# Peptides against a protein of PDB entry 2Q3Z, part 207

Target 1, 272 residues: chain A of PDB entry 2Q3Z
Amino acid sequence: YVLTQQGFIYQGSAKFIKNIPWNFGQFEDGILDICLILLDVNPKFLKNAGRDCSRRSSPVYVGRVVSGMVNCNDDQGVLLGRWDNNYGDGVSPMSWIGSVDILRRWKNHGCQRVKYGQCWVFAAVACTVLRCLGIPTRVVTNYNSAHDQNSNLLIEYFRNEFGEIQGDKSEMIWNFHCWVESWMTRPDLQPGYEGWQALDPTPQEKSEGTYCCGPVPVRAIKEGDLSTKYDAPFVFAEVNADVVDWIQQDDGSVHKSINRSLIVGLKISTKS
Target 2, 254 residues: chain A of PDB entry 2Q3Z as posed
Amino acid sequence: YVLTQQGFIYQGSAKFIKNIPWNFGQFQDGILDICLILLDVNPKFLKNAGRDCSRRSSPVYVGRVGSGMVNCNDDQGVLLGRWDNNYGDGVSPMSWIGSVDILRRWKNHGCQRVKYGQCWVFAAVACTVLRCLGIPTRVVTNYNSAHDSNLLIEYFRNSEMIWNFHCWVESWMTRPDLQPGYEGWQALDPTPQEKSEGTYCCGPVPVRAIKEGDLSTKYDAPFVFAEVNADVVDWIQKSINRSLIVGLKISTKS

## One batch from the design tools (peptide; made by RFdiffusion4, then SolubleMPNN)

Design b2_p30_6_s2 (from b2_p30_6, 11 letters changed)
Fold by OpenDDE base, seed 4:
Structure b2_p30_6_s2 (fold): chain B 272 residues (1-272), chain A 30 residues (1-30)
Amino acid sequence: as target 1 above (272 residues)
Amino acid sequence: SLPSQVDWSKEALEKAKKEREELLKEREEE
């Protein structure tokens, strides 16, 4: 995991799995220096450098910082997300060949946000940075991935009497979503939660006021321990949320229906 | 709320492929 510089990122759909080659390049020239710059421009360092540096021995702390700094939301982070297919003033998220070019662009432009990223780009850059910092990390793809905005473990759609979705989809199911899993001990938790920890650098929801997610033990998610820090309910929902349709009837009544046709969650972890 | 989903049309993929090839060339020249 730490030593592999070339790999694949899984994309597509549950029925049609695709992959792209990706250069993680964590050992290429200058990449470590860029990763250190990333740490030195994070909001916690700017607020209290001594405190931030003293905590960098913790992969839990570093993982959470990197999750926040890979996206440019709330800070001088690396990537600006965009999903509207209008990429004319930057690079299409689908065009990137690796993390190295992105990180070099970020540094060379004075730590200005790089245009543009989506989930696999965020995940891949986070993977590079974490590996560079000595944290074993892999990219994970989850097909039919849920975005739960209100932390109720449900994806809710409002439908009219004809079954048409009403209003903006505040909650949604991605065809696929990517995040990272990092191997670390969790001395901040009860024994048994060491191992793979989920981190999500895509700016989906705020955690403690910042667009970051995790680390949360993969074991906690599997066992349904939603009290485990960080962001267990959100990560749990990504892989286990139920889809609910609220159907409005002609008489003004609302009927709740479980949408059994939309199955959430098919996770694939990279082996390299 | 998140914006619209990615366009995975053939045309979009072909454009992305060309841009990727250009990025690869730029990297080889560095």
Scores: peptide ipSAE 0.102, ipTM 0.675, DockQ to the pose 0.413
Fold by OpenDDE base, seed 1:
Structure b2_p30_6_s2 (fold): chain B 272 residues (1-272), chain A 30 residues (1-30)
Amino acid sequence: as target 1 above (272 residues)
Amino acid sequence: SLPSQVDWSKEALEKAKKEREELLKEREEE
């Protein structure tokens, strides 16, 4: 996983799987330096550099930082998400050839947000960064089943040029979602939760006040242990997209209901 | 109907393909 620089990103639907070639390029010249810059501009470093640096030996800590920094929400992160098909002032999420180009653009423009990303772009960039930092990582695509119209609702946040969230919460139906899984030990958890950990850099929900997600043990999600840090309920809902019913109450509030009787979506991991 | 995250229309895919080809050329020139 760490050594693979070229790969594919899986897209489309469970019935019609598409893929695109993707250059992860974690060993290309200058990419490590960019990843280090990413760490050095993170909010935790800016708040307390010594504390941040002392924790960079933890893949759990680094994974969580990277999850937050791949999106430009809340920080000087890499990518601005956009889903409204209006990409004229940037690059279409579907056009990117790899993480290297995105990361170089980010650095070359003074760590300004790169336009634009969607889930697979966020995941792919996170995968590159994590691999570059020595954390075995793969991109995961989860396909919603076509039979259950209960697709995962993604909340799009539009930001203006000043970084302010503008526009109403738009709910989008996704045929698929992408995130990353990283291999790490979990000394902060009970024994048995080592191995693959889910991380989601797509800005969807705030975790501890930041648009980040994970790491959470894939095993915990599989076993339904929703008490496991970080963000197990959220990742569970992503993996079990067909199982999550969104109940809108009369007051307009939306509640997540988990129906465990429904079929789990098709999960595909990038091959090493 | 809620919009899908990705526009999979033929036109959108063709546009994205052209832009990808352009990005590849730019990278080869660097």
Scores: peptide ipSAE 0.186, ipTM 0.733, DockQ to the pose 0.471
Fold by OpenDDE base, seed 5:
Structure b2_p30_6_s2 (fold): chain B 272 residues (1-272), chain A 30 residues (1-30)
Amino acid sequence: as target 1 above (272 residues)
Amino acid sequence: SLPSQVDWSKEALEKAKKEREELLKEREEE
């Protein structure tokens, strides 16, 4: 076991930080091949292979592709998210030992979605893939720093079409959220936005029609430059504890309303 | 953002630990 491929995923709350051991295993046998398969089954490759391959020298492009492909939304991506504690037909998100097992399962089952992931699982797999592709990457955990035990990074309320909170749906309280940060230059932006870029592979919002997020400069988020591509307003909201209202319409469509709070979360990153 | 409902109950954590140990054993046998 190459010790350098082992790490920790930070979980819990700002007051009670926990970690789990995680095998990233970006240099294990066959993992590079799986990462290349992931690129070769992405929607952009399937649409125009030559154009996709020509852009793989850009960590900005690759980061965005990986963010979309780690989740199985809209494509043949790696992980299916589930949050309802019903994991009997798969593996519980809390049970995974590392990214290598997940990636091998995905490949060995003909690139079928692996059950199941949550934010830290998505982030950890993305971290492995990006590292394997030569992009320096770390997992980031953001904790809600609000003093109240009930203050979460995201307080999600399910509302009916009339804006009424549906009382029987337990407030889905996020105590923490995980994403990745990757080191890259940003030649597509104004000078000064090189460095750590936030990417979020958890399927939350569509960006340009795909469940992906970033890359966005961490500096832009810190400075409040919400005009910066990609997805700066969304990532800004993730870093700041926001209240998210999910409005379910009669047709079953769910609309997201974000109530922005300026509460800054506690951010912890893995050493990489 | 889809809510992560992680059941952090002692029982859920113990179950997850057992499942993790099983997955680790399976990997060591391969």
Scores: peptide ipSAE 0.179, ipTM 0.751, DockQ to the pose 0.460; fails the geometry check
Fold by OpenDDE base, seed 3:
Structure b2_p30_6_s2 (fold): chain B 272 residues (1-272), chain A 30 residues (1-30)
Amino acid sequence: as target 1 above (272 residues)
Amino acid sequence: SLPSQVDWSKEALEKAKKEREELLKEREEE
């Protein structure tokens, strides 16, 4: 988990799993220095350097900072997300060969946001940074699958009569989503929540005012303990939510349809 | 088909593959 520099990112769908080769490169020259710069430009450091530095021994704290800093939302973070297939003024998210190139571009351009990222790019960069900082981390891909009907959390999508999703791209159903899991103790929680912690660097929702997510114990998600910090309800929904389609007809009527074909549930982790 | 984060069309994949190959070449030259 810390030592593997080369790996694969899993993509595609539950029916058609694809992978791309990815250079995590956590031991390549200058990458550790870039990771340290990332910490030194975070909003918490800029606000109170002494307080930030005193907390860097905590993988919980560092994980949360990295989750926020891998995206450029709210800060001088690494990646700008884009999902509209208009990548002409940057690099297509599908074209990246590894985290090293992204991090070097970020640093070399004065910590300006790199164009562009999507979920697996965010996750892969976060994985590199966390590994550099000595936190065992893996990329996780979750595929929407058809079979797990028993979650009480609903993701609601508005669709037109043709089944096309209406709304902002933020409401788009993804065939897959990527985040990271990091191994750490959780001294801030009750005993038993040590181990893998989910972190999501893709800017989706704000947590405590910043686009970040986690760490939350994978165990808590599996057991349905949604009171566990951080962001347990959100992460739980990412892995267990039922999809409800609200179909709007031309007459303005809205019909509720349970989309039984879009169940979140097939999780694949990168093997280190 | 539900919109995905990524356009998995043949054309989009071919374009991305070409761009990836270019990035690999650039990296090998550095």
Scores: peptide ipSAE 0.191, ipTM 0.744, DockQ to the pose 0.560

Design b2_p30_6_s3 (from b2_p30_6, 9 letters changed)
Fold by OpenDDE base, seed 5:
Structure b2_p30_6_s3 (fold): chain B 272 residues (1-272), chain A 30 residues (1-30)
Amino acid sequence: as target 1 above (272 residues)
Amino acid sequence: SLPSQVDYSEEALAKAAAEREKLLAERAAE
C-alpha cells in the first residue's frame, strides 16, 4: 500500500467490472517535493503556518488536508472536476495514465488547477500523495454509489403517477465512485477505530466549509456509528443509502415507496 | 447536480485511448 507504484483502478458497473492501469508513482523524482508544496499552499497553512506544520505529524489531519487539496475547490488544489464530456481545453479524465503527470503539470504551471478529473482521478492522486507522505493508502471503488446532498441517508426521486422522474435530480447514484482508504490510528476517537479510514477527495459536499471528506473509520461505517468524525453520514450514505421514490398522485397526495430495484453499494478495495 | 461518471461508448473509449497514447508518448519524451 506504500511501496506499490503501479496498479489498477476499478471502474465500470457492478455487472461489468472494468479496470485501468494506473501509475501512482509515489517514489518518482520530484513527487515528494510536489506533495510538500501541496501542503504548503493549503488554506490552513496560509492562515497559520505554525499551527498547520505542528499538525502534519497527524495522519488524520494530513488526510483531511489532502482530501481537500486534491480538488481545486476553495483552494489552490490540484484537479478541476468535470463530468459533461467537454474536455477540449484540457485532458479528458479517461486519458490520464497516472498521478505523476498530473502532479507535475500542477507544479509546473504554478499550482494552477489541472483539467480535468473525475472520481478515480481524484482518488488516485490522493492515493499517490498520501503514500508519498508515508500513509498506507488504497483506492476503493464502490459501484452504485450514492451521492446524498442533504445527509438524510436517502436518495430521493420524485415521480409522477406514471413513474416518470419529475424535476432535476438533486441526488444521484453514481454508476461507480472512487475514494481512498488510509491506514491510521485515531487518537481523536474512542479505542477501536484505528485501521482503515475512508477519505473522499472528489468535490461532492462541503465538510466544515471545505470540499473534503473524512477521515472516517471504515469500522464506524460498517457498524453504523454515524456520530464518528469525519463525515460518517455522508460516507455511510455512499455505500448504504436507501432509494426512495416519492410518487405524486393527481390529487396532490404523495406516496413514499422504497425502491428495492436500485441497490446501493458494491465496494471493491484495491490491493495496489 | 453531477452527471454519471464515465461514457463507455466505443467512440469515447477510442478517443480516450488515443489521448492516453499521446500522453504516454509525451512522458517518454521527458
Scores: peptide ipSAE 0.018, ipTM 0.507, DockQ to the pose 0.436
Fold by OpenDDE base, seed 2:
Structure b2_p30_6_s3 (fold): chain B 272 residues (1-272), chain A 30 residues (1-30)
Amino acid sequence: as target 1 above (272 residues)
Amino acid sequence: SLPSQVDYSEEALAKAAAEREKLLAERAAE
């Protein structure tokens, strides 16, 4: 998990699993320096450098910082997310070949946000950074699987603003989400929550005022202990996704409308 | 939440593939 530099990111659907080759490259020249820059430009460092540095020995703290800094929301983070298929002024999320290129671009352009990312890109960059910092990390892909309907699609129907079904866009696949799991002890929790911790760098919800997520013990999620920090309810919902109707607006924005039923996800982790 | 979306249209895939090849070529030239 720390030593492997090349791997695959799993995409697609539960019934049609795809993967892309990905260069994590945590040991490539200059990558460690870039990861250190990432830490040094984080809001907590800028606010109080001494306090931030004193906490960098904690993988819990570092993991949370990295989850926030991989996205450019709220800070000088690495990636700008975009989901509207308008990528002409950047690189399509589907085009990236690895984390190294992204991180180098970020640093070389004065820590300006790199365009563009989606979940697997965020997860992969986070994985590289965490591995570079000595935290065993893997990318996790969760495929939506309807228990009763065997539906591969998270979005069954696009609706207009009036709730009318516009059609089935089978070519638009939102059937998966990616995040990372990192191995760490949890001295801040009760015994038994050591091990894999979920972290999600995709900017979805704010946690304590920042677009970050985790770390939360995978065990806590499996056991339904939603009181466990950090962000257990959110991660639980990611693993146990609801069937959601989405409202698509003319600007390409998509909004959640109605929860119909619980979907059990198929989680696949990288083996490297 | 901001769900990630992959466009699996032939056009989108072709564009992405072309750009990926470009990035690979640039990487190989380093």
Scores: peptide ipSAE 0.271, ipTM 0.817, DockQ to the pose 0.447; fails the geometry check
Fold by OpenDDE base, seed 4:
Structure b2_p30_6_s3 (fold): chain B 272 residues (1-272), chain A 30 residues (1-30)
Amino acid sequence: as target 1 above (272 residues)
Amino acid sequence: SLPSQVDYSEEALAKAAAEREKLLAERAAE
């Protein structure tokens, strides 16, 4: 996981899986230096450099910092997300071929946010950075991935009597979503949660005031232990949320229906 | 909250593919 510089990122849909080649390039010239710059511009370093540096030996701490710094929300992070198909003033998320170009652009432009990223771009850059820092990491693709905004483990749609979705889709199911899993021990948790930890650098929800997510033990998610830090309910919902339709009738009555046609979560973990 | 996910048109995909090829060529020249 640390040694592989070339790989594939899975995309598409559950019914039609696609992949793109990706250059992670964690050992290319200057990439490690850029990763160190990323750490040196993080909010925790700026607040207290000594404390931040003393914690960089912890993969848990570093993973959480990287999750926050790969996106430019709240900080001088690497990527600006955009999902509206208007990329004329930057690079389309679909055009990137690897993490190296993105990281070099970020550094060469004075740590200015790079335009633009989407989930697989965020995940891939995070994967590169974490690998550079010696943390075994892989990109994960989850098909029919839920974005739960209120941590109720439900994706809720409001529909009229004809089944048409009403209002803004605040909660949604992505056709696919990408994040990373990093292998680490969890001395901050009870025994048994060592191993793969989910981290999500896509700026979906704030965790402790910052757009970051994880690390959370994959085991905790599988076992339904939602009390485990960090962000277990959110990550759990990405792979296990139920879809609820609130159907409004003409008389103003609302009927709750569980939508069983929308199955959330088909996770594919990359081997490289 | 994130905006709705975009379905890419064939034209958008073709443009993205062309840009990707360009980037690949530039990288190969380095």
Scores: peptide ipSAE 0.020, ipTM 0.555, DockQ to the pose 0.330; fails the geometry check
Fold by OpenDDE base, seed 3:
Structure b2_p30_6_s3 (fold): chain B 272 residues (1-272), chain A 30 residues (1-30)
Amino acid sequence: as target 1 above (272 residues)
Amino acid sequence: SLPSQVDYSEEALAKAAAEREKLLAERAAE
């Protein structure tokens, strides 16, 4: 996981899986230095350099910092997300060939945000950075990935009598979403939660005031331990949320129905 | 259908492919 520099990222849909080649390039010249710059411009370092540096030996701490710094939300992070198909003033998320080009562009332009990223771009850059810092990391693709905004572990749709979705689609299920899993011990948790930890650098929801997510033990998600830091409910919902339809009838009545046809979550972990 | 993060239309894919090829060429020149 640390040694592989070239790999594939899975995309598409659950029924039609696609992949793209990706150069992670964690050992290419200058990439480690860029990763160190990323740490040195993070908000925690700027607030208290000594405290930040003293905690860099913790993969838990570093993972959380990287999760926040890969996106440019709230800080001098690497990538600006965009999903509206208007990429004329940057590079289309679909065009990137690897993390190296992105990181070099970021550094060479004075740590200005790189345009543009989507989930797999965020995940891939995070994977590169974490690998550079000696943390075994892999990219994960989750098909039918839920974005829960109100922490109720449900994706709720309002539908008319014809089954058409009405109102704001704030909560949604992506055809696919990507994040990373990193291998680390969790001395900050009860015994048994060492191993793969989920981290999500795509700016979806704020965690403790910052667009970051994790680390959370994959085991905790599998076992349904939603009290485990960090962000267990959110990550759990991405892979396990139930879909609820609120169906409005012609008489104005509303019927609650569990949508059993829409199954959330099909996770694929990369082997490299 | 579920929302898509990626526009998989023929036009969008063609544009992205062309840009990717350009980036690959630039990378090869490094």
Scores: peptide ipSAE 0.248, ipTM 0.805, DockQ to the pose 0.521

Design b2_p30_6_s4 (from b2_p30_6, 9 letters changed)
Fold by OpenDDE base, seed 3:
Structure b2_p30_6_s4 (fold): chain B 272 residues (1-272), chain A 30 residues (1-30)
Amino acid sequence: as target 1 above (272 residues)
Amino acid sequence: SLPSQVDWSEEALKKAAEEREELLKERAAE
């Protein structure tokens, strides 16, 4: 169990690692109550309270619920994501001092979405909530993190003969991305997948109809077992996707090239 | 260059730092 209430979130780039101080505050007054409210407003509880409550003993189940509820997509979740540098009607993601303020704002405003979050904010809030619920959790920063939107494990760019990117760049590699890893057993899987499980609360892709991700064994990702629930291909792509350049020549021919200049994946875990 | 989730300009960082400081002050006043 992680007892540290204050820590650092790693940001920046692989070549220039930055960090910010962050108050996780999992033991601060009222935070546990807010975490319980978060569970009680989740879609699964609203649909069938008895079934939801009966499953809360499973860290796998709870982890997946929290992953979905930290973002406000599809539910009464905590944070609204925004990435366009226009934060005038809220708080800049860069300004947050910790999870406590975010959670208190959410609760105090009737469980209305808090503006705004980005990956490290989502991850940090998820970390706080999971710790409150007794799940050992740490924030992970991955530099050069891929967002694969079509589940092909590729980040694809179209380029002209001069190497200039053409068209819409739907898939991207972030300079960094943050998610959480939680320690749990996986009785729902084959033996050997106990340990750290990746969960991603940043709303990127839907999993089973909800913006959530994981838990998936870190071991499965390392070993390339993409059949492992949940969302192994997506998480694998975040750290291992190949970058492919489709180069169109002047004659109209298209050449596929692996862009090896963009190395995906440099993971840094916080101490836990 | 890789896309950034955050504006890392000096001006943006300075503004964020100022806003963070204000949040800390507000918290201290509670």
Scores: peptide ipSAE 0.110, ipTM 0.716, DockQ to the pose 0.566
Fold by OpenDDE base, seed 1:
Structure b2_p30_6_s4 (fold): chain B 272 residues (1-272), chain A 30 residues (1-30)
Amino acid sequence: as target 1 above (272 residues)
Amino acid sequence: SLPSQVDWSEEALKKAAEEREELLKERAAE
């Protein structure tokens, strides 16, 4: 995982798995420097550099920072997401050849957001950054495998306590989704949650005020321990549900109101 | 607005392939 620079990103559907070659290139010249810049422009560093730097030895901390910084939401992050097929002022998410080009573009343009990303692009860049920082990481693609041929979409609805759809939360419809899993210990959790941790750099929901997700133990997701930080309910929904209605309470807590599992998730991890 | 799914049409794929080739050329020129 850490040592592999070339790989594949899996896309498509459970019935028709596609892949694209991807240059992760975590050891290419200048990539480490770019990853360090990414850390040095993160909101936590800007708020308190000493505290941020002191925590960079924690893969949990770094993973969470990277998941937030790979997207340009809320910060000087790397990628701007776009899903409307209007990519004329940038690069189509489907056109990218690797993380290296994206990261170089980001740096070379003064840490301006690169146009454009979708889930696999976000995941791949996060994978590169995390690997570059010495965190074993792989890209994960989750396919929706429909029980009903007519419902091939994961739909997430966010509602307030009154059942009203939150206007600030985008409904996400996916035929597949990509994120990363990173290997780390979880000294901040109970024993047994070491190992693969899910991180999602695609800007979907805010976690503690930032568009970031994880790390959450893959084991916790598998076992249904939704109390496990970070963002276990969200990641659980990504892998297990076709339609999820989330209710956000005034305290910021999020819980599932409706879980319609019409699709079985098929998770494929990169081997390299 | 709901995000659209990735357009996997042949036209979209062709366009993406063409753009990918250009990116490869750009990279090779660096």
Scores: peptide ipSAE 0.139, ipTM 0.725, DockQ to the pose 0.417
Fold by OpenDDE base, seed 4:
Structure b2_p30_6_s4 (fold): chain B 272 residues (1-272), chain A 30 residues (1-30)
Amino acid sequence: as target 1 above (272 residues)
Amino acid sequence: SLPSQVDWSEEALKKAAEEREELLKERAAE
């Protein structure tokens, strides 16, 4: 989890799992220095350097800072996200083969945002940074059947008047998502939540005013404890999808029904 | 090519957030 510099990131769909080789390169020359620069340009350091530095011994604090700084939203972060297939003024998210080139580009251009990232790129860079800082971290891929175009992670089924799922389904817009899990104790929580903590560096929603997410105990998500910090409801929604049934009635009307069953996505974690 | 990710437009994110909030409220009411 800390020592592995090369690995794979899982992509594709639950039915057609794919992977891409990725160079995390946390021990390559200059990478640790870049990770330290990342900490020194974070908004909390700029606001109060002494307070920020005093908290860097906490993997909870550092993890949250890194999740925010891997994206360039609200700060001098590393990556600019883009999903519209217009990458001519940068590097396509699909073109990256490792975190090292991304981090070096960021630093060498005066901490200017690197174009462009998507979920696996954000996750991979976060994984590199956290590993550099001595935090055991792995990339996680979650597969789901949600086809909601609005990114609500709902699994929607179209059913006929007999309740049968229609065979022709639209192509999945979002069939996988990537984030990271880091191993840490949680002295800030009740006992039992030590272990893997989910962190999501993809800029989706603001947490306490910043595009960051986590850490939240994987156990809390699994058990449905949404009261735990940080961002438990949001992360719960990433891995658990509510099912929405669109039922066609005999008269041609469509009824929306919320299925109370929770579907947990297929999650794949790296082994080392 | 790899599949494109979800639409992260401000409008899409807003709608998704609203829908998630509604679903969470419904769950809390159970």
Scores: peptide ipSAE 0.028, ipTM 0.451, DockQ to the pose 0.065; fails the geometry check
Fold by OpenDDE base, seed 5:
Structure b2_p30_6_s4 (fold): chain B 272 residues (1-272), chain A 30 residues (1-30)
Amino acid sequence: as target 1 above (272 residues)
Amino acid sequence: SLPSQVDWSEEALKKAAEEREELLKERAAE
């Protein structure tokens, strides 16, 4: 996991699994420095640098910070999400060759948000950053069950600066979602929740006031322990591929509007 | 979880492939 710089991101559907080559490049020149800059511009560092730095030895803390900083919502994060197929003023999420180019662009433009990301781009960049920081991490793709033909509906509402909905409702159907799983101990939880922890850097729901998600033990999700921090109910819904209507805002944030049904998903992780 | 909206049309894939090739060229020139 940590040593692999090149890999694949799994996309497509449960019936038709596709992959794209992806350069994670966590050991390429300057990438570690960029990851450290990412930590140094996070809101917790800006609020109290000493406290933030003292907690960087905790993969739980770092994972949560990285989850928030890979997206540009609420902070000087790396990527701006966009889902409307209008990428003319940036790079299409489908065109990226790897995390290295994204991170270099972010740094070279004074830590301005890079256009554009979607779930696999967010996940891949988070994977690079976490690996660079010494946290074993893999990208996970969850496919909706092909039998149900039910995909998550993203309803995109464009709002103007005044919060008014502009344009026609675009109903988008999504067949898969990507996040990361990181290996860590959970000294903040009861024994037995060490191991793979889910983290989701795609800006969907606010957790403790920030667009971040996790870490939550994969075991807790499998066992249905939804009381486990962080964000177990949300990740449980992701893993079980609920038919969810999402509202996308102009800031690239997405909010869950309606929970319709639980669908059995197929989860695939990147090979180590 | 927000599902990824990928336009998997041949046209979209072709455009993405072209842009990816351009990015690869740019990186090779750096």
Scores: peptide ipSAE 0.250, ipTM 0.797, DockQ to the pose 0.483; fails the geometry check

